# Designs tried in a protein design run: peptides against a protein of PDB entry 6RGO. Part 305

Target 1, 392 residues: chain A of PDB entry 6RGO
Amino acid sequence: MALKLLGFNQDATCFSVISSNKGVTIYNCDPFGKCFELEKSTSNDEELDFLVEMLFSTSLIAVVDKTIGASKRKKLKIVNTKRKATICELTFPHEIMDVIMNRKIICVVLKSDQIFVYDISCMKLLRTIDVRGEKLKSTSKFRNSEAVGDIGVRVSLSTDNNSILCYSSYSKSDKENAPLNDIVVFDALKCIQINVLPAVHQSNIVCIACSPDGMLMATASEKGTIIRVFKTIDTENDEPILVNEFRRGSRPSRISEMKFNHDNTLLACVGESDTIHIFALPVTTTEADANEDDTLQQSSHSLSSSINGLQYISKGLANRFGKIIVSKIPTQSQQRHVAYIKIPENAKYRIGFPKDTTNTIHICGEDGNYLVYSIPRNEVGPCTLVKSNTFD

## One batch from the design tools (peptide; made by RFdiffusion4, then SolubleMPNN)

Design b2_p25_5_s4 (from b2_p25_5, 8 letters changed)
Fold by OpenDDE base, seed 4:
Structure b2_p25_5_s4 (fold): chain B 392 residues (1-392), chain A 25 residues (1-25)
Amino acid sequence: as target 1 above (392 residues)
Amino acid sequence: SLPTFAKFDEEEYKKLLEEAEKELE
């Protein structure tokens, strides 16, 4: 059967899938099993497409039917899964591209590059964010990119109550084809812009992850070779703080999803490559318990693959794009993965970090595999498979 | 144009949210 993955919920206790024959199915991770099924309304052999966003493991879900017709693609439904009832139905002016929520906020992203921010407690509209602004609306033909790679606004929301919203924005370049390479950090609850990170990549941002606490953000461009991690709120001399720069690979490959674990010690990424990469973040040890003696030689087994060659980030590109956040991190000190998972070639996978086990990752594939891996702490290497289940 | 409610049952929504909040505690 053709499966399409919708992803994990905020704490990786559930995941959602589209089954071509059944419709939307939500699975519980532990105990593993079906929690909810939304049956297909039509007997037609049409390829099903949905957005499903869960409020953790609760009976509240947001659903968008993207399968057929411009009308359904504009409708957000809030569904009570226990009652199998639509409680709220909102119609938007444009197609819904993404829906993200936490305990306080629902964000709805439109094909018009608008973000609608709602208070979940009453479904009141708090803010409409227009990422294009008034000036850019006139000239940009709606990218009728039916192409699988649609370069639209990307969003990520903190899973905590602080409700830090990170979104990609157009660079201030007067070019009609300005890249979506800026990041805006927004307090979704107070409706205040907190920070702007200009030109975090040279090309469009295709993936963003906010940390659960909203203090960190990871970004990847269309190239998917470098992942950058920034502080969201804190600045140094009014400049963005780059915490980490990770190298996923030397070959371009699209990153589809990134996730932080619950304690901000790990960042995972998945995409079109045969490998899920897991990166270690520096633990901000508070200075207090620096007892002298544990010279834990972090044997930085720098796998010094001497890629001597990329000294030529040509000085010339830095002048034409404004304040590009030039990595202050030397290309030689770009951290690689600490752990990895091999996945089947061409299989789409989604990732989630459970709250209770910071060294565990949940993954699910369009191949019908739900897999739980243990992440090695002290060694660079493969993750260990702990549990496996299949779904249809 | 603003989004429009085609359906909104405030009482059922409030109950759904109160049930969800209890499941999150």
Scores: peptide ipSAE 0.602, ipTM 0.957, DockQ to the pose 0.904
Fold by OpenDDE base, seed 2:
Structure b2_p25_5_s4 (fold): chain B 392 residues (1-392), chain A 25 residues (1-25)
Amino acid sequence: as target 1 above (392 residues)
Amino acid sequence: SLPTFAKFDEEEYKKLLEEAEKELE
């Protein structure tokens, strides 16, 4: 039976799958079990494809039927899972490519490179972002660059109420095929552009992750060899702050998903490789609370030696021509993974971080495995399997 | 063109959201 993974919800309490025979199934992670099933509406032998976005573990889900030949690829359905009822149905002008939500906002990404931002409380349209229209205003030449294949606008939304939206945009290059290698940071509640990170990769961005609090973002290109982590809101001398540059590998391999844990201490990535990589982020100690507790001096010494290589090369050389060249962090300062999980070859996996356990990762595979791993804190090595379940 | 509602039950949607908000508390 062919399974297709749709992914975890925002806090990794649930995950969704497509079964060729059943349709969409949602599983609860703990206790492990089926919590919702959307039956296949058609007896056709067509390969089922869906988007499902959950509002955490609630009865509110967004569903798009993306099955080939279905006139439904432009339709967003809001479903009450307890009632098994469609409450809202929105028809868009173009095919829906992605849907993302939090407690405040629903974002709908179209094949036209448009992002529709909705207030979840009333399904009111707050803003339409036209990523192509912004490119046209900058480049004067409309090429109908049909996005050849899987290249399109990527989005990520903070899971908190700040509702920080990160999306890929076209570079202001006069090249006919300008890559989607800029990032825009957008306050989805206020409908204000906060920041623009130009040319964060040399090729199209294919994966973005926003941190739960919206303070960090991770980006990966089509090459998937380097992951960059930036501050979303903060700037230094009107330049983007690059916090980390991680090396996933030497060989090109597509990254399909990245996730931060809830305290911004870990970044995980998964894709076409046999390995989930987990990277450690520096804990930003806010300087404010350093005043009172004098006593616990002694034990901090030993971990200092490995961190010394983080020269904050905050010196973006603003070259005279207004191109903020994100200064290539020297290849010597590229951090490797601190932890990893080996997965079966050719199995697609999805990842999620639970809220209550910052050193635990949930993973699920198209092989029908749901796995919980413990992440080592003080050593570089493999994660330890804690729990295993199977689904069909 | 703007997106169009083919179906929207505002009262059922309000109930769904109120149920979801209580599940998130």
Scores: peptide ipSAE 0.594, ipTM 0.956, DockQ to the pose 0.914
Fold by OpenDDE base, seed 1:
Structure b2_p25_5_s4 (fold): chain B 392 residues (1-392), chain A 25 residues (1-25)
Amino acid sequence: as target 1 above (392 residues)
Amino acid sequence: SLPTFAKFDEEEYKKLLEEAEKELE
């Protein structure tokens, strides 16, 4: 059967899939099993496409039928899964490209490069963000949207109540074909723009991840070779703070999804490659009162395995990216532990981090595998498979 | 153009949220 993955919910307690025979199925992760099924509305051999966004493990889901030829691509449905009933149906002026939510906010992204921000408590429209209209204020020329296939506005929302929305925007270049390589950080509750990160990549941004607390953001371009991690809110001398730069690989490969774990210590990425990569983030110790005392000189034997490749990137970037203050990551924390999971080639996988186990990752594949891995803390190496289940 | 409600049951939506809030506690 052809499976298509929709993804995990916010806390990786559930995931959703499209089955070519059944329609949308939602699985619970623990105990593993089907918790909801949305039957096909049509008997046609049309390739099913859906958006499904869950409010965590609740009975509230947002659904968009994106099936080709369906007049429903502009319709958002809020469904009560326990009653199998559509409670709300919103019709948008353009095709829905993405839907994201937390406990406070629903964001709807359109093919028109518009983001509609709703208060979930009453489905009141709080803001319409027009990413093109913002560009027009800065640059006189419309980009004709017709020719740029899969390149649209990307969004990510914090899973907490602060509701930090990160979205890709058009750079202020006088070029007619300005890339979607700026990031805007937006308080979705207050409807205030907090920050703008200009030209974070040379090409269009295709993947964004916000941390659960909204304090960090990861970005990847069409090349998918470099992942950048920024602070979302904090600035240094009115300039964006680059916290991390990771190299996924030397070969170009599209990144489809990135996720932070719940304590901001790990960033995972998945895409068209045979490998899920998990990067260690430096623990930003909030300056809690460091009382003076215990200088336990644990002699960390420097396994000086010469990953010489990362040192060369630091000097060259300072000159090409303008005033981006690369906070000097202390040279001592240079052993970025990287974990990995090997996955089948051409199998699309999705990733999620459970809340209670910061060193565990959930993954699911279009091959019908749901897998739980343990992430090594102190070494570079493969993740260990802890649990496996299959789905159809 | 603004999005339009084709269906909105405010009372059933409120109940759905109250059920979801209890599931999130």
Scores: peptide ipSAE 0.603, ipTM 0.957, DockQ to the pose 0.903
Fold by OpenDDE base, seed 3:
Structure b2_p25_5_s4 (fold): chain B 392 residues (1-392), chain A 25 residues (1-25)
Amino acid sequence: as target 1 above (392 residues)
Amino acid sequence: SLPTFAKFDEEEYKKLLEEAEKELE
């Protein structure tokens, strides 16, 4: 049976898959089992393709049938899973490339490089973001994006109520081939741009993750060798917006998904490689006023890898181009993974972090494996398999 | 062009949200 993974929901309590024989199936992670099935609408042996976005573990899902005909690929359906009924159908001017939601917002990404932001409470359109229109305002040259294959606008939304939307945008470079290498940080509720991170990679951004609280974002380019982690908001203290740079590997490999855990201490990545990588983020110990007293020297070996090496060259040249966020960081400052999971080279995997266990990761594969791993805290090494289930 | 509703039952949608909100509490 050909399986295609759709991914985990926001809190990794459920995951969705396409089965060529059945259609869309949603599985609950604990207890493991089928919780919803959407039958295929067609008897044809056509390869099924869907987008499914869940509102956590609720009866509300967004579905896009991408299988057959250009008209269906433009239609978002809101489905009540308990009733197996389509409640809302929205038709967009262009093919839907992605759908992301939280408790407040639905974002719909189109092949036209447009993002439609909806209030989930009433399906009211709050904003249309035209990333191509922003490019055309910044670049004198009309370039049809049609020629750039699998490269489109990437998005990630915070799972909290702050609804921080991070999306890739076109660089303001005078180059005819301006890459999608800027990041815009957007408050989806207030419909305001919070920040712009120019040229965070040299090539197009193909993967973005927002932290659950929206305070951090991770980015990867087409090369997938380096992952960068940024603060979404400028702090008053002129602290570096770039908080981490991770090396996934030396060989180019596409990263398909990244996720933060719920406390922003871990970042996982998966893609075309045989390895899921997990990186530790430095815990900013808020200096709570250490009043003096009690002696318990539990040697918390805080891996305070002193990121001393990010010399902000505050060259006082107000370069007319926005804050150069990515100076050439020396290759020596690139942190490695703290943990990893080996996966089959030819199997696509998806990742999720459960809310209640910050050192646990859920993974599922097109090989029909749902796996729960424990992440080592004190040592660099493989994750330990805790639970395994199979699905078809 | 703006997106168009081909179907929207506001009462059923409101009920779906009220059910989802209770599942999220």
Scores: peptide ipSAE 0.593, ipTM 0.956, DockQ to the pose 0.900

Design b2_p25_6_s1 (from b2_p25_6, 7 letters changed)
Fold by OpenDDE base, seed 1:
Structure b2_p25_6_s1 (fold): chain B 392 residues (1-392), chain A 25 residues (1-25)
Amino acid sequence: as target 1 above (392 residues)
Amino acid sequence: SAPISNITEEQLKELQKLLEEAEKL
């Protein structure tokens, strides 16, 4: 049977899949098992496509039937899974491309490059963000919408109540074909723009992840070779703060998903490659606890050579991208620990970080595998498989 | 056209109850 992965919920307690024969199925991670099924409404042999966003481990889901030919691609349903009942329906002028939510906000992304921001508590529209309209204010040239392939506005929302929304926007370049390579940081509750990060990549941004607290954001372009991590709110001399730059690989490969763990110490990425990468983030120790002079003389010798190559590339690129004040990433060669998981070639995987175990990652595949890995803390290397289950 | 929201007061109370469950997690 063909499985399609929809993803994990915010705390990685559940994941959702599309089964060609069953429709949408939601699995609980621990104890592992099927917790909900949305039956296929049509007998047609049409390839099923859905958006499903679950609110943590609750019975609240947002659902869009994206199946080809369906007029339903413009309709968001809010469903109570315990009652198997639709609570409300929203109909949009354009096809829904993405839906994200937390305890306070639902964001709906349309094919028109519009983001509709709702207060979830009353389903009131707070804001319509028109990313094209913002572009038209910055660029005199209308882009005909037809030739934009699978490149639309990307969004990520903080899972906390601060509700920091990060979205891709069009650069102010006089080029008719301005890329989606700016990031806007938006307070979704107050409906205010907080920050704009210009030209964070040379090509369109295809993946964004916001940290759970909304303080960090990771970005990847169509090339998927470099991941950049920025502060969302904080600026230095009105310029964006680049916290991290990671190299996933030398070969171009699409990144489909990135996630931070709950304490902002790890960033995971997955996509079309045979490898899930997990990057260590430097703990921004606030200067307060720097008093413990624990002179851990860790013998730094052997692993130094390969990582030094990454530091030299950052200095040269910083001059060509405008005044991104690369805050002096302390040239302390804190050997950025990198962990990895090997996955089958051409298998699509999704990733999630559980709240209670910062060094554990949940993954699921279109191959029907649900896997739990332990992430090494101090050693660059493979993750250790802790649990495995199968689903159909 | 603006999105059409169709929610009753009973459905709104049901939504609010599910959100109160989410705040306890």
Scores: peptide ipSAE 0.571, ipTM 0.922, DockQ to the pose 0.751
Fold by OpenDDE base, seed 2:
Structure b2_p25_6_s1 (fold): chain B 392 residues (1-392), chain A 25 residues (1-25)
Amino acid sequence: as target 1 above (392 residues)
Amino acid sequence: SAPISNITEEQLKELQKLLEEAEKL
């Protein structure tokens, strides 16, 4: 059967798939098994297309049926899976492209490059972000160019209650073809812009990941060769703080998903390549705990010793117009993966990090494999397969 | 037109109960 992956929930306790014969199925990761099925509303042999966002391991899901008719593609259903009942239905002016949620917020991305931010507790609209409207104010040119192919606004939301929303925006270039290569950091609860990271890549941003706490953000462009990690909120002299620059590969390859683990020590990426890459992040020792004298010499051989070479060369070349070009970290200081997983060529995979095991990664494939891997801590190498299941 | 959410008071209570379950996780 043809499977289409919808992905993991926020804590990787569940994942969702579309089966061409059954509709949407949600699986529990442990114990492994089906926990919910949304049957096809239509007997037609039409290719199923859905958006499904699950709120952790709860019975709350957001669903968009994209399969048939322009009317359904504009409808968001909030569903109680345990009751198999629609709680509410929202209708948008344009096709829904993405839906993301946490315990406080639902964000709905439209084909119009609009982001609708809702208070989940009452489904009230808090903000409409018009990413095109921001571009128009900057360039005075309405680009009537429909988003060519897969290029649209990308979003990521922190899984915590702080509800930090990161989204791609159009660069303030006078070029008619301004790329989606800026990032805006937005407090979704307060509905305020916190930060703007200009020109974080040379081409359109196609993948964004926010850390669970919203303090870090990873970005990848259409090239998918370099991943950049920034602080979301903190700035240095009003300039964006580049924490890491990772090299996934030398060959261009699209990154479809990135995720941080729950303690912000690892960043994983997956896409069109035969390899899931896992990168180590420097542990930000918050200076606060330096004062408690307690002598427990637990020999945490922290991998701290090799990271000393990252001179923060925040040589922002301010161009003549004060535009901060995020200085490219010299290619020699670009970090490689610390771990990897080999996956079948052309198989689409999704990734998730479980909350309780920071060195474990969950993956699932359109090949019907659900796999749990252990990530090596002290060596660079392959992840070890710990558990495998199949689904249909 | 703003997206019209026709949520009933009963549906709102159901939503709130599911969110209270999410805060315990």
Scores: peptide ipSAE 0.572, ipTM 0.923, DockQ to the pose 0.682
Fold by OpenDDE base, seed 3:
Structure b2_p25_6_s1 (fold): chain B 392 residues (1-392), chain A 25 residues (1-25)
Amino acid sequence: as target 1 above (392 residues)
Amino acid sequence: SAPISNITEEQLKELQKLLEEAEKL
């Protein structure tokens, strides 16, 4: 049977799958089992396509039926899974490309490169962000949306109540075909743009992750060789907004998903490669807890010496305020993974970090495997399989 | 055109109850 993975919820307690025979199924991770099923509305052997976003372990889901039929692709349904009832429906002017939510905000991304930001508590529209509108004041030609395949606006939202929204935007280059290589950081609650990171990659951004607290973001381009981690807000201390640069590989490979763990110590990435990569982040010690645990400092000191090498290369792209956002980090300063998982070639996987176990990762595959891995603490190497289940 | 939203007061109370469950997690 063809499975299509939709992903994990925010705390990796559940994951959602499209089954070609059944429709949408939601699985609970522990205890493992089916918790919800959305049956097919049609008996036809049509290729099912859905967006499903789940709000943590609650019975609240957002659903878009993207199956063949132009009218349904513009409808967002908010569903109570326990009652099997639609709470509300939203109809958009264009096809829905993505949906993301937390406890406060729901964001809807359209094929028109518009982001609709809603207060989830009342389903009131707070903001329409027109990612093209900033460009169209300079260049009259709409990108004919037909020829630009998989390249659209990418979004990520913090899972906390601060509701930091990161999205890809078009560079201000006079070229008709400007890449989606800028990042905008947006406070979704206050509806304020808090930062703009120009030209964070040379090519289109295809993957973004926001940290749970909204303080960090990770980006990858269509090349997928380099992952960059940035602070979302400029700190007063003139610290570089680019905090890390990770090398996934030397060969181009698309990254489909990235996730931070709940304490911002790990970043995982998955995509078209045979390997899930896990990277260690520098722990930003807030000054307060400097007293007790001397043992973790030895591993951080070797990482800090590599960050000082970032200051020397003055040839970066300046932001609108003259700040250099991206310098060429020397290839020697590019960190590798600290851990990895081998996955079958051509199997699509999704990743999630559970809230209570920072050294555990959940993964699920279109091969019907749900796997729990332990991440090694003291060595660079493979993750250890702890639990496995199968689904159909 | 603005998005069309259809929600009743009863459905809004149901939504708010699910959000209160999410704040406890």
Scores: peptide ipSAE 0.573, ipTM 0.930, DockQ to the pose 0.738
Fold by OpenDDE base, seed 5:
Structure b2_p25_6_s1 (fold): chain B 392 residues (1-392), chain A 25 residues (1-25)
Amino acid sequence: as target 1 above (392 residues)
Amino acid sequence: SAPISNITEEQLKELQKLLEEAEKL
């Protein structure tokens, strides 16, 4: 049967899939098992497509039926899975492209490049963000490309209550074909723009991850060769702070998902390649007081030497148009993965980090595999498989 | 604005209860 992965919840305690025969299924990770099924409403052999966003391990889900020909592509349902009941329904003017939530906020991304921000507690609209803005509405014909590759607005939301929303935006170039290569950082609770990171890539941004605390964000372009990590809130001289630049590979390959672990020490990425890459983030050691105790000189020398090369390249060069260009870290200073997982080239995988085990990663595949890996701490190498389960 | 379905007071209480469950996680 064809499986389609929807992804993990915020803490990787559950994942969701579409089964061609059953509809939407939610699995619990530990103990592993099916915990919910949304029955297929139609007997037709139509290819099922859904968006499902979970609220942690609760029975609250947001569901969009995206099946071709369905008038429901504009309809968000909030469902209680324990009761199998719709709590409420929202209808949008355009097709829903993405839905993200935390304990406070639901964000709904439309095909119109609009983001609707809701207070989850009352389903009140807090803000409509128009990413195209008023000037671009007149010239941008709706890309009628039903092409599976259409570059839309990408979003990520912090899983904490601060509700930091990161989204891709069009560069303010008067060009009709402005790339989605700017990032906006938005406080979803206060409904204020916090920061703008201009031209973080040369091409459209196709993947964004916000850290759980909203303090970091990762970005990848269509090329998927370089991942950049920025501070979300802090600026140096009104310039974006580039914390890390990671090299996934030399060959272009699309990144479909990125995630931080819960302590911001790891960033994982997955996509069209045979490899999940895991990168180490520099732990900002707060200078714990140098209590002089002399003893353990041991061999920590090797890993520290590679981190010192990340000079804060805060110096955005203003281009000829007054735009800050994020300077590229020299290829020699670009960090590689610290760990990896090999996956089948033809299987789509999704990733999740559990809250309690920062060195564990959960993965699931359209091949019907749910896998738990241990991430090596002290060496660069493959992750170790700890647990495997299958689903259909 | 996106049209909201009329949420009943009972459905709103149900939503709030699920959010209180999420805050305890």
Scores: peptide ipSAE 0.575, ipTM 0.926, DockQ to the pose 0.582

